# Ledger of designs, part 35: peptides against a protein of PDB entry 6J07

Target 1, 107 residues: chain A of PDB entry 6J07
Amino acid sequence: GQRGWFCGSVSQDLRQFWVAEGGTISDPRAADFLFSCDASHPDTLRIYQSLDYIEDNATVFHAYYLSAVANAKIKNSVALGHFILPPACLQKEIRRKIGSFIWEQDQ

## One batch from the design tools (peptide; made by RFdiffusion4, then SolubleMPNN)

Design b2_p14_6_s2 (from b2_p14_6, 5 letters changed)
Fold by OpenDDE base, seed 2:
Structure b2_p14_6_s2 (fold): chain B 107 residues (1-107), chain A 14 residues (1-14)
Amino acid sequence: as target 1 above (107 residues)
Amino acid sequence: ELEAKLAAQIERRR
């Protein structure tokens, strides 16, 4: 199944949507998908410091992805890759090269 | 459904 971990920064509505779509909620180590709305939240920081993340075996996604999916007119049209949430120390450089993140634009 | 949508787009896989 699709197991997801959620940072405390993610609203209950988005968590409920995940479950409604067939997902389950698990701890970070068991999760297939990691969602956060705040790269500086202590929960997310612990992910970035984890061995799995350091060894490039985990990716954190901005939970706004779920909102985009929920509101998408065409199923499967939302690209998960646009919602990668990197550590704060990398975001400045990414914005410089690619521009503002989608979740920043739509807010 | 979401799993199918997400699977191919993950850059780091466990």
Scores: peptide ipSAE 0.030, ipTM 0.627, DockQ to the pose 0.160
Fold by OpenDDE base, seed 1:
Parts: structure tokens; sequence; C-alpha cells
Structure b2_p14_6_s2 (fold): chain B 107 residues (1-107), chain A 14 residues (1-14)
């Protein structure tokens, strides 16, 4: 299925888009996708601190992915992997090596 | 690390 969990930092519009595209909303343990707009939000921090995440059984994606999908001219052209939202402690080094995150470029 | 987490999420969707 297409079950998603959403951090409180994600707007209702993006949540509604997810549902409109056939998704459902669930708790983090049942979710297929974890979405957040803020790595420092308490909801997201709890994910990063969870055993599932520490054991590499979970990934958090920036919810801007959904906006990118909504605006895409070619279906399935948006790569989910480009929207991985890592913990704040890793972001500085990632920017140094790879560059700014996609969700930061369109601000 | 990131690749491993992504792979785990993909597998969960299957």
Amino acid sequence: as target 1 above (107 residues)
Amino acid sequence: ELEAKLAAQIERRR
C-alpha cells in the first residue's frame, strides 16, 4: 500500500495532496513513507531517535517531494531519493560535499 | 548509511 506518516511540520495542503493521490495516513510504525519539513521538529527527532531508524529500517523524506510531484510534467520523473531528510548533525557535511538540498533551492 | 535506510523503506513498501 501507500501509507504515510507526517510530521506536524507538514502543511495540511501536502497531506491532502497525498490522500488525493491515493495515499493513507498512519502512525510511523505502520507507514511506508515518513514525511517531514523540519529535521529539528520534535516529531521528526523522535523518529531519528527510534530503534527502527537507528537500525536503518526507516527513512525520513522532505515533504517538498509531494510538491515536486504535483508540479511534475512527466509522471514518475521525480526521484524520491533526492528528498532524503537527514538529521541536522549530518546536513552541514552533506551540503559541503554534494551541495544544497533540493527543498532549499526553490525557497 | 543513507542508501541502507532508503533500501529499507523501499522494501517495506513491497
Scores: peptide ipSAE 0.026, ipTM 0.590, DockQ to the pose 0.317
Fold by OpenDDE base, seed 4:
Structure b2_p14_6_s2 (fold): chain B 107 residues (1-107), chain A 14 residues (1-14)
Amino acid sequence: as target 1 above (107 residues)
Amino acid sequence: ELEAKLAAQIERRR
C-alpha cells in the first residue's frame, strides 16, 4: 500500500502532494512510509524510540523526498534510499562516511 | 543498521 505517517515538521503542502499522488495518511504503526523533516522533532523521536524502529522494522525518510519527486521529470528517478533520516546521534558519523545528506544539499 | 531498517520497511510495503 501507500500509507504514510507524517511528523509535525512536514508541511501541509508535502502532505497534500502525497495524497494527490494516491497516498493516504495513517498512524505510524499502520504506515508503510514514515516521513519527517526533523530528526529532533518530538514526533520523530517517538518513532526512533518505538519498538518497531528499535527492532529494525521501520525507517524514517526525509519528506524532502516528496519534493524531489514532485520536481523530477521521471518520478522513479528519485531514489527513496537516499532520503533515509537517521537519528541525530548518527548523522555526524554518516556524513563523515557518505557526505552531506541530499536534503541538506538542495535546501 | 540503516540497511536493515530500509529492507524491513520495503518488506512491510509488500
Scores: peptide ipSAE 0.025, ipTM 0.590, DockQ to the pose 0.309
Fold by OpenDDE base, seed 5:
Structure b2_p14_6_s2 (fold): chain B 107 residues (1-107), chain A 14 residues (1-14)
Amino acid sequence: as target 1 above (107 residues)
Amino acid sequence: ELEAKLAAQIERRR
């Protein structure tokens, strides 16, 4: 499906783009995709603390993915996997292994 | 491995 939840840190423009592309907006439990621009935002922290996330059944993505899709000539060229937004405590380790996140490079 | 865990989460959520 294409049900999405959005942290309060995500702009209305990106939410509208999601809907324009055929997505719907739902609560976190019903959502297939969880979008945030801030791993430290209270909304996102509640996701990380949820049972679904703790049991490895949920993934948070940086909403910059939607901006990248909107600006891409070929939308499928944007890999969702590059926009995984892990908890802040894991980001340092990830940067050490694979480098800076895409949203940090392009912003 | 962290990347494998994240990939698994994506597949479980979808």
Scores: peptide ipSAE 0.027, ipTM 0.588, DockQ to the pose 0.339

Design b2_p14_6_s3 (from b2_p14_6, 7 letters changed)
Fold by OpenDDE base, seed 3:
Order: C-alpha cells, then sequence, then structure tokens
Structure b2_p14_6_s3 (fold): chain B 107 residues (1-107), chain A 14 residues (1-14)
C-alpha cells in the first residue's frame, strides 16, 4: 500500500507531494508510513505512546525525507534510515554519538 | 515514489 499518516507539523506541500506520487492519507493505525516534522508535536507524541510504537512495530520518519526525495535526481539515492525521527528524550544522546540529524543541518 | 515507499516498508516494520 501507499498509505501515509502525517503529523500536523508537516506542511501541505509535502502532503501534496505524497499524494502526487500516488500515496494516500490515512490514520496512524492503517498507515504504512508515519511522517512528522516535530517529535514534540501532540500528534507525534500520541504515536510514540501507542502500543505499536512501544513494541517496535512502528517507525516515525521526518517528513523532510519527502523533500529530499522530491529534490533528488535519483530518488532511490535517499536513504530513509537517515530520517528516522526518534522521541525527543532520545535525540540528545543520538546527537552526541552520531551527530546532528540531517533535517537539522539544513536549518 | 515507489522507491521511497519500498524503503519505508523496510525501515518501519521491525
Amino acid sequence: as target 1 above (107 residues)
Amino acid sequence: SLEAELAARIERRR
């Protein structure tokens, strides 16, 4: 499927790109992909608190991934793994070990 | 895109 859920923090432009590429918008439970631009947004926090996420059956991705795909000359050259959006409580440790997130580098 | 969707499936489902 091509079902995606979007946090309210995600711009309409990125949502429109998703739809333009054949995706549909769905609720988190039915969605195959979860996108957010803010780990602290209430919508995203609800995902992090869900059983699916706690049991490691769900992953939230930063919607900037879609922007990267849109701008990439080779679409499959963008690695989704670089755009995993972890809960805020984990981000400091991740930055300490790996460095700033890719979406922060373009700020 | 198809490529993005395939990548997402791989990363999401653990």
Scores: peptide ipSAE 0.049, ipTM 0.659, DockQ to the pose 0.150
Fold by OpenDDE base, seed 5:
Structure b2_p14_6_s3 (fold): chain B 107 residues (1-107), chain A 14 residues (1-14)
Amino acid sequence: as target 1 above (107 residues)
Amino acid sequence: SLEAELAARIERRR
């Protein structure tokens, strides 16, 4: 399914794009995909503190993924896995191993 | 690894 939750940090345009592409908007527990533009936003922090996330049953993605899809000629060329938005405490280590996040490169 | 853990979380969520 394409049920998505959106942090308040995500623009209405990206939300509308999600719906236009066949997605629906739901609460975090029902959502298949969680989108945020800010790992430090209170909405996103609540996700990181939820049981689903703590038990490794949830993943937050940077909403820039949707922008990338919208701008891509071939939508499948955009890999969702590249847009995982981990808690701030893990980002430094990830950057050290993998490099800067895509949303940081393209902005 | 972090990458493997993140990938697993994606799979469990979807």
Scores: peptide ipSAE 0.028, ipTM 0.614, DockQ to the pose 0.340
Fold by OpenDDE base, seed 1:
Structure b2_p14_6_s3 (fold): chain B 107 residues (1-107), chain A 14 residues (1-14)
Amino acid sequence: as target 1 above (107 residues)
Amino acid sequence: SLEAELAARIERRR
């Protein structure tokens, strides 16, 4: 299926887009995809602190991915891997090594 | 889109 969990930081518009594209919304344990717009939001922090995440069995993606998909002119041109949302403690070093995140570039 | 979700399944950790 296409089950997604959404942090409270994600707008209702993006959630509705997910559903319109055939997705469903579930709790994080049952979800296939985890979306957030804020690594420091309490909902997202609980994911990072979960055993599933610590054991590298979960990935959080920035919900801006959905906006990128909605605006894409070429099919399959949006790579989900570019939208991995790491914990805040890692973001500064990542920016130093590979530059700003995609969701920050368009702002 | 379906294509986007298929790509997501390949790229996610779980």
Scores: peptide ipSAE 0.044, ipTM 0.655, DockQ to the pose 0.144; fails the geometry check
Fold by OpenDDE base, seed 2:
Structure b2_p14_6_s3 (fold): chain B 107 residues (1-107), chain A 14 residues (1-14)
Amino acid sequence: as target 1 above (107 residues)
Amino acid sequence: SLEAELAARIERRR
């Protein structure tokens, strides 16, 4: 199944796109994919503090991925791995080593 | 499908 959890920071438009593409919306424990637009949002912070995440069994993705897919001529050309949303405490070091995140580049 | 695209590019899965 295509089950997704969405942080409150994600717009209704992106949620609707997910559903239109065959996805369902679930709680984070049941979800196959976790989407957020804000690593500092309380919803996302709770994910980062969860046992599943701490044990590396969960990944949070920036919901901008869905926007990129919606706008791409070739949908599968968009790499989900480019949209991993790490905790804020790691982002500065990541930017230093590999550059700005893709969702920041398009802003 | 979107699911197939996600499955092919996911870094970590539960």
Scores: peptide ipSAE 0.046, ipTM 0.648, DockQ to the pose 0.151; fails the geometry check

Design b2_p14_6_s4 (from b2_p14_6, 4 letters changed)
Fold by OpenDDE base, seed 2:
Structure b2_p14_6_s4 (fold): chain B 107 residues (1-107), chain A 14 residues (1-14)
Amino acid sequence: as target 1 above (107 residues)
Amino acid sequence: SLEEKLQKQIERRK
């Protein structure tokens, strides 16, 4: 399936693209994919605090992934793993190890 | 780990 949850920080355009590609919109518990543009947004923070996330059963992805897919035209050419959006408390250390996030590089 | 979280999301896809 392709059910997605979207933080309020995600634009309507990206949500519409998701639906146009055959996706549906759902609550976080039912979603296959969780998208956000802001790790500090209250919606995203609630995800990080959820039992599913704490137990490593959920991942938040930066919605810029959808923009990259739209521009690439070939979905498989964009690696979803490059768009993992971790909690703010982990981002600083991650940047030290692997560099800036891809959505930061393109902005 | 992040890798484990990603794997869980992939497995949830249907």
Scores: peptide ipSAE 0.020, ipTM 0.540, DockQ to the pose 0.371; fails the geometry check
Fold by OpenDDE base, seed 4:
Structure b2_p14_6_s4 (fold): chain B 107 residues (1-107), chain A 14 residues (1-14)
Amino acid sequence: as target 1 above (107 residues)
Amino acid sequence: SLEEKLQKQIERRK
């Protein structure tokens, strides 16, 4: 499916794009995709604290993915895996190993 | 791991 949950940090424009592309918006438990623009936002923090996330059954993606898809015009040309948004406490180490996140490069 | 989390989400949307 294409059910998405959105952190309050995600703009209405990106949410509207999701819906325009055939997505629906749901609560995080039912969502196929979890989108956020801020790993420190309370909404996102609640995801990180959830059992699904702790058990590695959930992933938070940076909503900039949707912007990238919109700009690329071809959805498959944008790799969702490049937009994984880890907890803030892990980001420094990740940047050290793989470099800056894509959303940091283009924003 | 992050990759495992990603895989779970991929499986979820199937």
Scores: peptide ipSAE 0.020, ipTM 0.543, DockQ to the pose 0.312
Fold by OpenDDE base, seed 5:
Structure b2_p14_6_s4 (fold): chain B 107 residues (1-107), chain A 14 residues (1-14)
Amino acid sequence: as target 1 above (107 residues)
Amino acid sequence: SLEEKLQKQIERRK
C-alpha cells in the first residue's frame, strides 16, 4: 500500500495528488512514507526525535518529490532517494559532498 | 545511515 504522513508544511495540492494517485493519509507510525517541506517545522522535528527514526526505521522525504512525479512523463524516472530530507544540522555537510538538493535547484 | 533508512521505508511499503 501507499500510506503517507504529511507535515503541516506540505500544501493541500500535493496531499490531494497523493490521494489521486491511490495513496492514503495516516499517522506517522502507520505511514509507509513521511513527507515534509521543512526540516525545521515542529511536525518534522517530532519525527526526527521519534524512536522509529532514531532506530533507522523511518525516512523523511521532501514533498517536492510528488511535484516531480506529477510533472514527469514517466513516473518511475523520478528517484525517491534523491529527495531524502535530512535534519537541518546535516544539510550543510551534505551539500558540500553532493551539491545542492534538487528542491533547491528548481526554486 | 540515510541509505538504510530509505531501504526500511521501501520494505515497509504495503
Scores: peptide ipSAE 0.020, ipTM 0.542, DockQ to the pose 0.371; fails the geometry check
Fold by OpenDDE base, seed 3:
Structure b2_p14_6_s4 (fold): chain B 107 residues (1-107), chain A 14 residues (1-14)
Amino acid sequence: as target 1 above (107 residues)
Amino acid sequence: SLEEKLQKQIERRK
């Protein structure tokens, strides 16, 4: 399926793009994909605190992924794994090891 | 782990 949940930090334009590409909007528990633009947003924090996330059954992706897909000539060439949005407490360590996140580079 | 979380999301969409 292609059910998506969106944090309040995600623009309406990106939500509309998701729907235009065949996606639907759902609550986090039913969603196949969880999108956010802010790891510190209350909506996203609630995801990080959820049982599904704690048990490693959920992943939050930065919604900039959708922008990257929109701009890619080959949509399948955009790697979803590059857009994992981890909790803020982990981001500094990740940046030290692999550099700035994609959404920080191209915004 | 992040890798495991990613795999779970990928599996959900299948």
Scores: peptide ipSAE 0.020, ipTM 0.542, DockQ to the pose 0.306

Design b2_p14_7_s1 (from b2_p14_7, 7 letters changed)
Fold by OpenDDE base, seed 2:
Structure b2_p14_7_s1 (fold): chain B 107 residues (1-107), chain A 14 residues (1-14)
Amino acid sequence: as target 1 above (107 residues)
Amino acid sequence: SPEEVTRRVLAKRA
């Protein structure tokens, strides 16, 4: 099974999709995947400040990934790596190098 | 690529 943590910024619909696909919801330390829709949300900020994250043992993904998976024509065609949600202080530099984030392109 | 994005993000966090 896949364990996921969700920031308060993530809609109930996306959480329900996760569960419908066989996932479970857990606390951040037990989770295999951390989902957020807002790098500035207090829940997400606490993740960035955690020892696990500081030591590169945790990654935050934008929950829009789940929407992309739900709409994907081919199974496993959505690349999770494109949905890494870095701290706000890094986003400007990252956009300069790789362009706008996927979740920003469809808004 | 996803690998490149990951590498760049991790490099800046390190």
Scores: peptide ipSAE 0.232, ipTM 0.794, DockQ to the pose 0.188
Fold by OpenDDE base, seed 5:
Structure b2_p14_7_s1 (fold): chain B 107 residues (1-107), chain A 14 residues (1-14)
Amino acid sequence: as target 1 above (107 residues)
Amino acid sequence: SPEEVTRRVLAKRA
């Protein structure tokens, strides 16, 4: 099964969708997927400060990915890689290279 | 590191 962790910034609806699709919710250390809607939220900041993240063994994704999946017309058409949520301090430079993040485009 | 995170973001994008 797919184990996910959710920042407090993520709505209950998105969490419920994850579970409805067969996922389970776990602590960050056990989770395979880490979801957040706010890189500056204390929960997410703790992830960025963790050894797993620093050692490149963890990735934070924007939870909008789940919304995109829920609304997708074609299965597997949503690329998870487009939803990587980097620390706030890196986002400006990343936007200069790749443009606005996908979750910002739909806002 | 910031460089590694940036590289990861770019590498995983399609």
Scores: peptide ipSAE 0.316, ipTM 0.842, DockQ to the pose 0.081
Fold by OpenDDE base, seed 1:
Structure b2_p14_7_s1 (fold): chain B 107 residues (1-107), chain A 14 residues (1-14)
Amino acid sequence: as target 1 above (107 residues)
Amino acid sequence: SPEEVTRRVLAKRA
């Protein structure tokens, strides 16, 4: 589906882009996609602490994905999997394995 | 868990 939840850290421009592309905005429990720009934001922390997330039934994506999609020349060229936003406590170890996150490279 | 999140990140990038 195209139901998305947005952390307060996500700009209105990105939210509007989501809607313009046919998405809707919902609460986290009903959402198919969870977007955030800040793993330490209280909204995102509540997701990480939820049973759905702990039980691996939820994934948080960095909202920069939407910017990448907006700027892409080729359809389907942006891989959502590269935009998974893990909890802050895991990011250092993950960077050691895969390098800097894509949203950090373009900041 | 941290291990599961790490696995999920790697799996979705593959």
Scores: peptide ipSAE 0.314, ipTM 0.842, DockQ to the pose 0.085
Fold by OpenDDE base, seed 4:
Structure b2_p14_7_s1 (fold): chain B 107 residues (1-107), chain A 14 residues (1-14)
Amino acid sequence: as target 1 above (107 residues)
Amino acid sequence: SPEEVTRRVLAKRA
């Protein structure tokens, strides 16, 4: 199984989808995947400030990934790497390089 | 790819 941590910014529906797909919910230290919908949420900020993250042993993903997977005809067609959620202070530079994030495109 | 660029950007600031 895959262990996921969820920021408080993530809806219960997305959490339930994760569990329905065979995932479990864990604390961030034990989690294999970290999901958030808000880089500025206090929960997510604590991740960015953690030693695991600072030492490049952790990655935060936007939980919209789960929505994309849920709606994809082929689940493996959704690339997790496109859903990396960097700290807010880095997002401008990243957008300059790769454009708007996927979770922003329909807004 | 976006993931590669993201990784490079993050690594540059590490």
Scores: peptide ipSAE 0.229, ipTM 0.793, DockQ to the pose 0.175

Design b2_p14_7_s2 (from b2_p14_7, 6 letters changed)
Fold by OpenDDE base, seed 3:
Structure b2_p14_7_s2 (fold): chain B 107 residues (1-107), chain A 14 residues (1-14)
Amino acid sequence: as target 1 above (107 residues)
Amino acid sequence: SAEDFTKKYLEKIA
């Protein structure tokens, strides 16, 4: 399915793009995809603290993925896996191993 | 643990 949940940190433009591409917006429990632009946002923190997430049954993606898809020159060239947004407390360690996240490279 | 999560994360994005 194409059900998505969006943190309040995600712009309306990206939400509108999701809907324009055939997606629907739902609560986190019903969503197939969870999008956020801020791991420290209260909405996202609630996801990280949820049972589904703790049991590894949920994944949060950075909404920049949608921007990348919108701007992609080749269809299906954007890998969703590169946009997994980990909890803030883990990001430093992850950056030490893989470098800056994709959504940070243009800042 | 944080270490376990990090390892799983890296595996998922590989």
Scores: peptide ipSAE 0.450, ipTM 0.873, DockQ to the pose 0.075
Fold by OpenDDE base, seed 5:
Structure b2_p14_7_s2 (fold): chain B 107 residues (1-107), chain A 14 residues (1-14)
Amino acid sequence: as target 1 above (107 residues)
Amino acid sequence: SAEDFTKKYLEKIA
């Protein structure tokens, strides 16, 4: 199954969609997917500070991915990799290299 | 470093 953790910044609608699609919700240690809508949210910051993340054993994704999946009939394609949410302090540098994040473009 | 992370980030999204 798909085990997901959700930052408090993620709406209940997106959480419900995750469950409706067969996912389960768990703590971040057990989760396979970590979702957040705010890299600066305290919940997400704790993830970035965790050993799992520091040791590159965890990846945070922007929860807008779920919205994109829910509306996939409208979008051409949805790739999870395009929704990796980096720490806030690194986003400016990343934007200089790849441009605006996809969740910023579609909002 | 930020540069190292960015490099790895780009590899992940490729």
Scores: peptide ipSAE 0.445, ipTM 0.872, DockQ to the pose 0.077
Fold by OpenDDE base, seed 1:
Structure b2_p14_7_s2 (fold): chain B 107 residues (1-107), chain A 14 residues (1-14)
Amino acid sequence: as target 1 above (107 residues)
Amino acid sequence: SAEDFTKKYLEKIA
């Protein structure tokens, strides 16, 4: 199964979609996938400050990934790697190198 | 560091 953790910034609709697709919801320690819609949310900040994250054993993804999957016309066409959500303090530098994040383009 | 993270980030999304 796919175990996911969700920041409080993620809507109930996206959480429900995750479960509808066969996922389960767990605490960050047990989760295989960490989802957030706000790098500055206290829940997400606690992840970034955790030892697991600092040691590069955890990755936070923007929950917009789930919306993209829900709207995809081709199965497996959405790349999870494009939805890595970096800490807020690093986003400006990253945008300078790669452009706007994918979750910002459709807003 | 920010530079190190950026490098790793780019590697992950490539």
Scores: peptide ipSAE 0.452, ipTM 0.875, DockQ to the pose 0.076
Fold by OpenDDE base, seed 2:
Structure b2_p14_7_s2 (fold): chain B 107 residues (1-107), chain A 14 residues (1-14)
Amino acid sequence: as target 1 above (107 residues)
Amino acid sequence: SAEDFTKKYLEKIA
């Protein structure tokens, strides 16, 4: 199964969608996927400060990915990699290189 | 560093 952790910033609807698609909800250390809607939320900040994240063993994704999947006509047509949510302090530098994030464009 | 992270980030989304 797919284990996911959710920041408190993620709506219940998106969490429910995850479960409806066969996912389970777990703590961050056990999770295969980490979802957040706010890089500055305390829950997400704790992830960024964790040893797993610092050692590049964890990736945080913007939960808008789930919304995109829900609205997609073709299964697996949404690229998860486009929804990596970096720490707030790094986002400006990243935007200078790749432009606005997908979740910012579609909001 | 920010530069290193950015590089790794770009690699992940490529």
Scores: peptide ipSAE 0.449, ipTM 0.874, DockQ to the pose 0.077

Design b2_p14_7_s3 (from b2_p14_7, 6 letters changed)
Fold by OpenDDE base, seed 2:
Structure b2_p14_7_s3 (fold): chain B 107 residues (1-107), chain A 14 residues (1-14)
Amino acid sequence: as target 1 above (107 residues)
Amino acid sequence: SPEEFTRKYLEKIA
Protein backbone atom coordinates (compact mmCIF):
# COMPACT_ATOMS: atom_id res chain seq x y z
CA GLY B 1 0.00 0.00 0.00
CA GLN B 2 0.82 3.71 -0.20
CA ARG B 3 1.31 5.74 2.96
CA GLY B 4 0.03 9.30 3.09
CA TRP B 5 -0.02 12.16 5.57
CA PHE B 6 -2.77 14.76 5.52
CA CYS B 7 -2.78 18.34 6.71
CA GLY B 8 -5.82 19.38 8.72
CA SER B 9 -6.77 21.55 5.75
CA VAL B 10 -7.66 18.45 3.70
CA SER B 11 -11.31 17.37 3.70
CA GLN B 12 -12.45 14.01 5.01
CA ASP B 13 -13.81 13.21 1.55
CA LEU B 14 -10.34 13.31 0.03
CA ARG B 15 -8.90 11.30 2.91
CA GLN B 16 -11.61 8.70 2.47
CA PHE B 17 -10.89 8.52 -1.25
CA TRP B 18 -7.23 7.86 -0.50
CA VAL B 19 -8.16 4.99 1.80
CA ALA B 20 -10.75 3.64 -0.63
CA GLU B 21 -8.04 3.47 -3.28
CA GLY B 22 -5.89 1.34 -1.00
CA GLY B 23 -3.88 4.01 0.76
CA THR B 24 -3.13 4.24 4.45
CA ILE B 25 -2.78 7.30 6.64
CA SER B 26 0.38 7.80 8.66
CA ASP B 27 2.49 10.42 10.39
CA PRO B 28 4.61 12.60 8.09
CA ARG B 29 7.85 10.81 8.93
CA ALA B 30 6.52 7.45 7.73
CA ALA B 31 4.49 8.80 4.81
CA ASP B 32 5.50 8.49 1.17
CA PHE B 33 3.11 11.29 0.19
CA LEU B 34 2.32 14.51 2.05
CA PHE B 35 -0.97 16.21 1.15
CA SER B 36 -2.17 19.70 2.02
CA CYS B 37 -4.63 22.29 0.76
CA ASP B 38 -3.01 25.25 2.50
CA ALA B 39 0.67 26.12 2.54
CA SER B 40 0.05 28.50 5.44
CA HIS B 41 -1.75 25.95 7.63
CA PRO B 42 0.20 25.23 10.83
CA ASP B 43 0.38 21.51 9.99
CA THR B 44 1.97 22.25 6.62
CA LEU B 45 4.28 24.90 8.03
CA ARG B 46 5.67 22.32 10.43
CA ILE B 47 6.51 20.14 7.43
CA TYR B 48 8.29 23.00 5.65
CA GLN B 49 10.27 23.70 8.79
CA SER B 50 11.31 20.07 9.27
CA LEU B 51 14.83 18.86 8.54
CA ASP B 52 13.49 16.27 6.11
CA TYR B 53 11.93 19.01 3.99
CA ILE B 54 14.85 21.41 4.28
CA GLU B 55 17.17 18.66 3.10
CA ASP B 56 14.89 17.92 0.13
CA ASN B 57 13.83 14.54 1.46
CA ALA B 58 10.14 15.47 1.54
CA THR B 59 7.63 16.97 -0.88
CA VAL B 60 4.22 18.46 -0.16
CA PHE B 61 1.49 17.97 -2.75
CA HIS B 62 -1.80 19.79 -3.03
CA ALA B 63 -4.62 17.39 -2.13
CA TYR B 64 -6.56 18.60 -5.17
CA TYR B 65 -4.49 15.96 -6.94
CA LEU B 66 -6.73 13.32 -5.36
CA SER B 67 -9.82 15.09 -6.62
CA ALA B 68 -8.34 15.19 -10.10
CA VAL B 69 -7.55 11.48 -9.94
CA ALA B 70 -11.06 10.71 -8.72
CA ASN B 71 -12.55 12.55 -11.68
CA ALA B 72 -10.13 11.26 -14.31
CA LYS B 73 -11.43 8.71 -16.79
CA ILE B 74 -7.98 7.33 -17.51
CA LYS B 75 -5.93 6.07 -14.61
CA ASN B 76 -2.43 7.50 -14.33
CA SER B 77 -3.33 10.39 -16.62
CA VAL B 78 -2.98 12.94 -13.83
CA ALA B 79 0.60 14.06 -13.28
CA LEU B 80 1.54 14.29 -9.61
CA GLY B 81 4.31 16.73 -10.45
CA HIS B 82 1.77 19.38 -11.40
CA PHE B 83 0.54 19.44 -7.81
CA ILE B 84 3.65 20.25 -5.81
CA LEU B 85 2.64 22.76 -3.14
CA PRO B 86 5.57 25.07 -2.42
CA PRO B 87 5.96 27.27 0.66
CA ALA B 88 3.95 30.47 0.58
CA CYS B 89 7.07 32.60 0.30
CA LEU B 90 7.93 30.99 -3.04
CA GLN B 91 4.50 30.92 -4.66
CA LYS B 92 4.51 34.40 -6.17
CA GLU B 93 7.80 33.83 -7.95
CA ILE B 94 6.68 30.39 -9.10
CA ARG B 95 3.48 31.82 -10.56
CA ARG B 96 5.54 34.37 -12.48
CA LYS B 97 7.55 31.56 -14.01
CA ILE B 98 4.97 28.86 -14.69
CA GLY B 99 1.60 30.58 -14.31
CA SER B 100 -1.21 29.89 -11.88
CA PHE B 101 -1.21 26.60 -10.04
CA ILE B 102 -3.50 23.90 -11.41
CA TRP B 103 -5.58 23.82 -8.21
CA GLU B 104 -6.29 27.53 -8.66
CA GLN B 105 -7.39 27.33 -12.29
CA ASP B 106 -10.76 25.67 -11.70
CA GLN B 107 -11.78 28.13 -9.02
CA SER A 1 8.79 9.04 -7.09
CA PRO A 2 7.95 12.28 -5.32
CA GLU A 3 11.63 13.16 -5.34
CA GLU A 4 11.82 12.80 -9.10
CA PHE A 5 8.80 15.06 -9.54
CA THR A 6 10.33 17.60 -7.19
CA ARG A 7 13.59 17.65 -9.10
CA LYS A 8 11.88 18.16 -12.44
CA TYR A 9 9.64 20.86 -10.98
CA LEU A 10 12.57 22.71 -9.47
CA GLU A 11 14.40 22.60 -12.77
CA LYS A 12 11.45 24.31 -14.43
CA ILE A 13 11.23 27.05 -11.81
CA ALA A 14 14.98 27.62 -11.38
Scores: peptide ipSAE 0.412, ipTM 0.846, DockQ to the pose 0.134
Fold by OpenDDE base, seed 5:
Structure b2_p14_7_s3 (fold): chain B 107 residues (1-107), chain A 14 residues (1-14)
Amino acid sequence: as target 1 above (107 residues)
Amino acid sequence: SPEEFTRKYLEKIA
């Protein structure tokens, strides 16, 4: 089962793709996957401040993952792990270690 | 801490 939560920063198109691929949309507590396009969006900030996230029981992914999956020629070629969206205050340090995030490379 | 989070993050994306 694929239960996903979506930040308000995520487009309707990406949400529709999720559903078209067999996913369902739920509240963040019930969701298996949390998607956002903006670590600074109030919806996402509430996730980062939640007990589940603080206790490392939740992971936020950049919704660009769904776009990458939609455009992929080979199924399972897109690694979800490369799309983990960290809090804004940590992104600069992470970029120094791994380079630009995948969702930033085409900008 | 930021350092611990970063370490765990790197492990998750590896």
Scores: peptide ipSAE 0.468, ipTM 0.885, DockQ to the pose 0.078
Fold by OpenDDE base, seed 4:
Structure b2_p14_7_s3 (fold): chain B 107 residues (1-107), chain A 14 residues (1-14)
Amino acid sequence: as target 1 above (107 residues)
Amino acid sequence: SPEEFTRKYLEKIA
């Protein structure tokens, strides 16, 4: 299915878009997709500290992905992989390698 | 480690 968990940092508008597109909202353990707008939010930090995440069985995506999908003429033109949200402490090093994250470019 | 995570991250976004 298309089950998503949302950090408290994610707006209701994006949550509503997810549901409108056929998604459901679940707890992080049951979710297929984990969305956050803030790697430092307590909700997201708990994900990063979970066994599933530590064992590389979970991925957190920036919820800006949903905005990009909503604004895209072709839904499949937005690559989810470009929206992986790493822990805050790792972002600086990652930016040195790949540049600014896609969710930072429109700011 | 951060280095290991970064490597895996880059692989995932490729």
Scores: peptide ipSAE 0.470, ipTM 0.886, DockQ to the pose 0.076
Fold by OpenDDE base, seed 3:
Structure b2_p14_7_s3 (fold): chain B 107 residues (1-107), chain A 14 residues (1-14)
Amino acid sequence: as target 1 above (107 residues)
Amino acid sequence: SPEEFTRKYLEKIA
């Protein structure tokens, strides 16, 4: 199954899309996918501070992934890996290496 | 470390 956790920063529309596509919503510990739209949101910060995340057993994805999937012209054309949302304190360093994040390009 | 995280991050998105 597709169990997802959502930060409070994620819109209800994106949550509804997840459910419409067959996903379920769960707590972070039970979730297979963690979605957020704000690395600085308290909900997301708690994930980054968790032992699972620190031990590299958890990954946070930007929820814009779901929007990209919804608007994709070709099925499976959206790569989830491109939507990994790193902690805010590391984003500048990462942008220097890879450029702007996908979720920032349309803004 | 931040450097190690960045390296791992880049590997994940590759």
Scores: peptide ipSAE 0.471, ipTM 0.886, DockQ to the pose 0.076

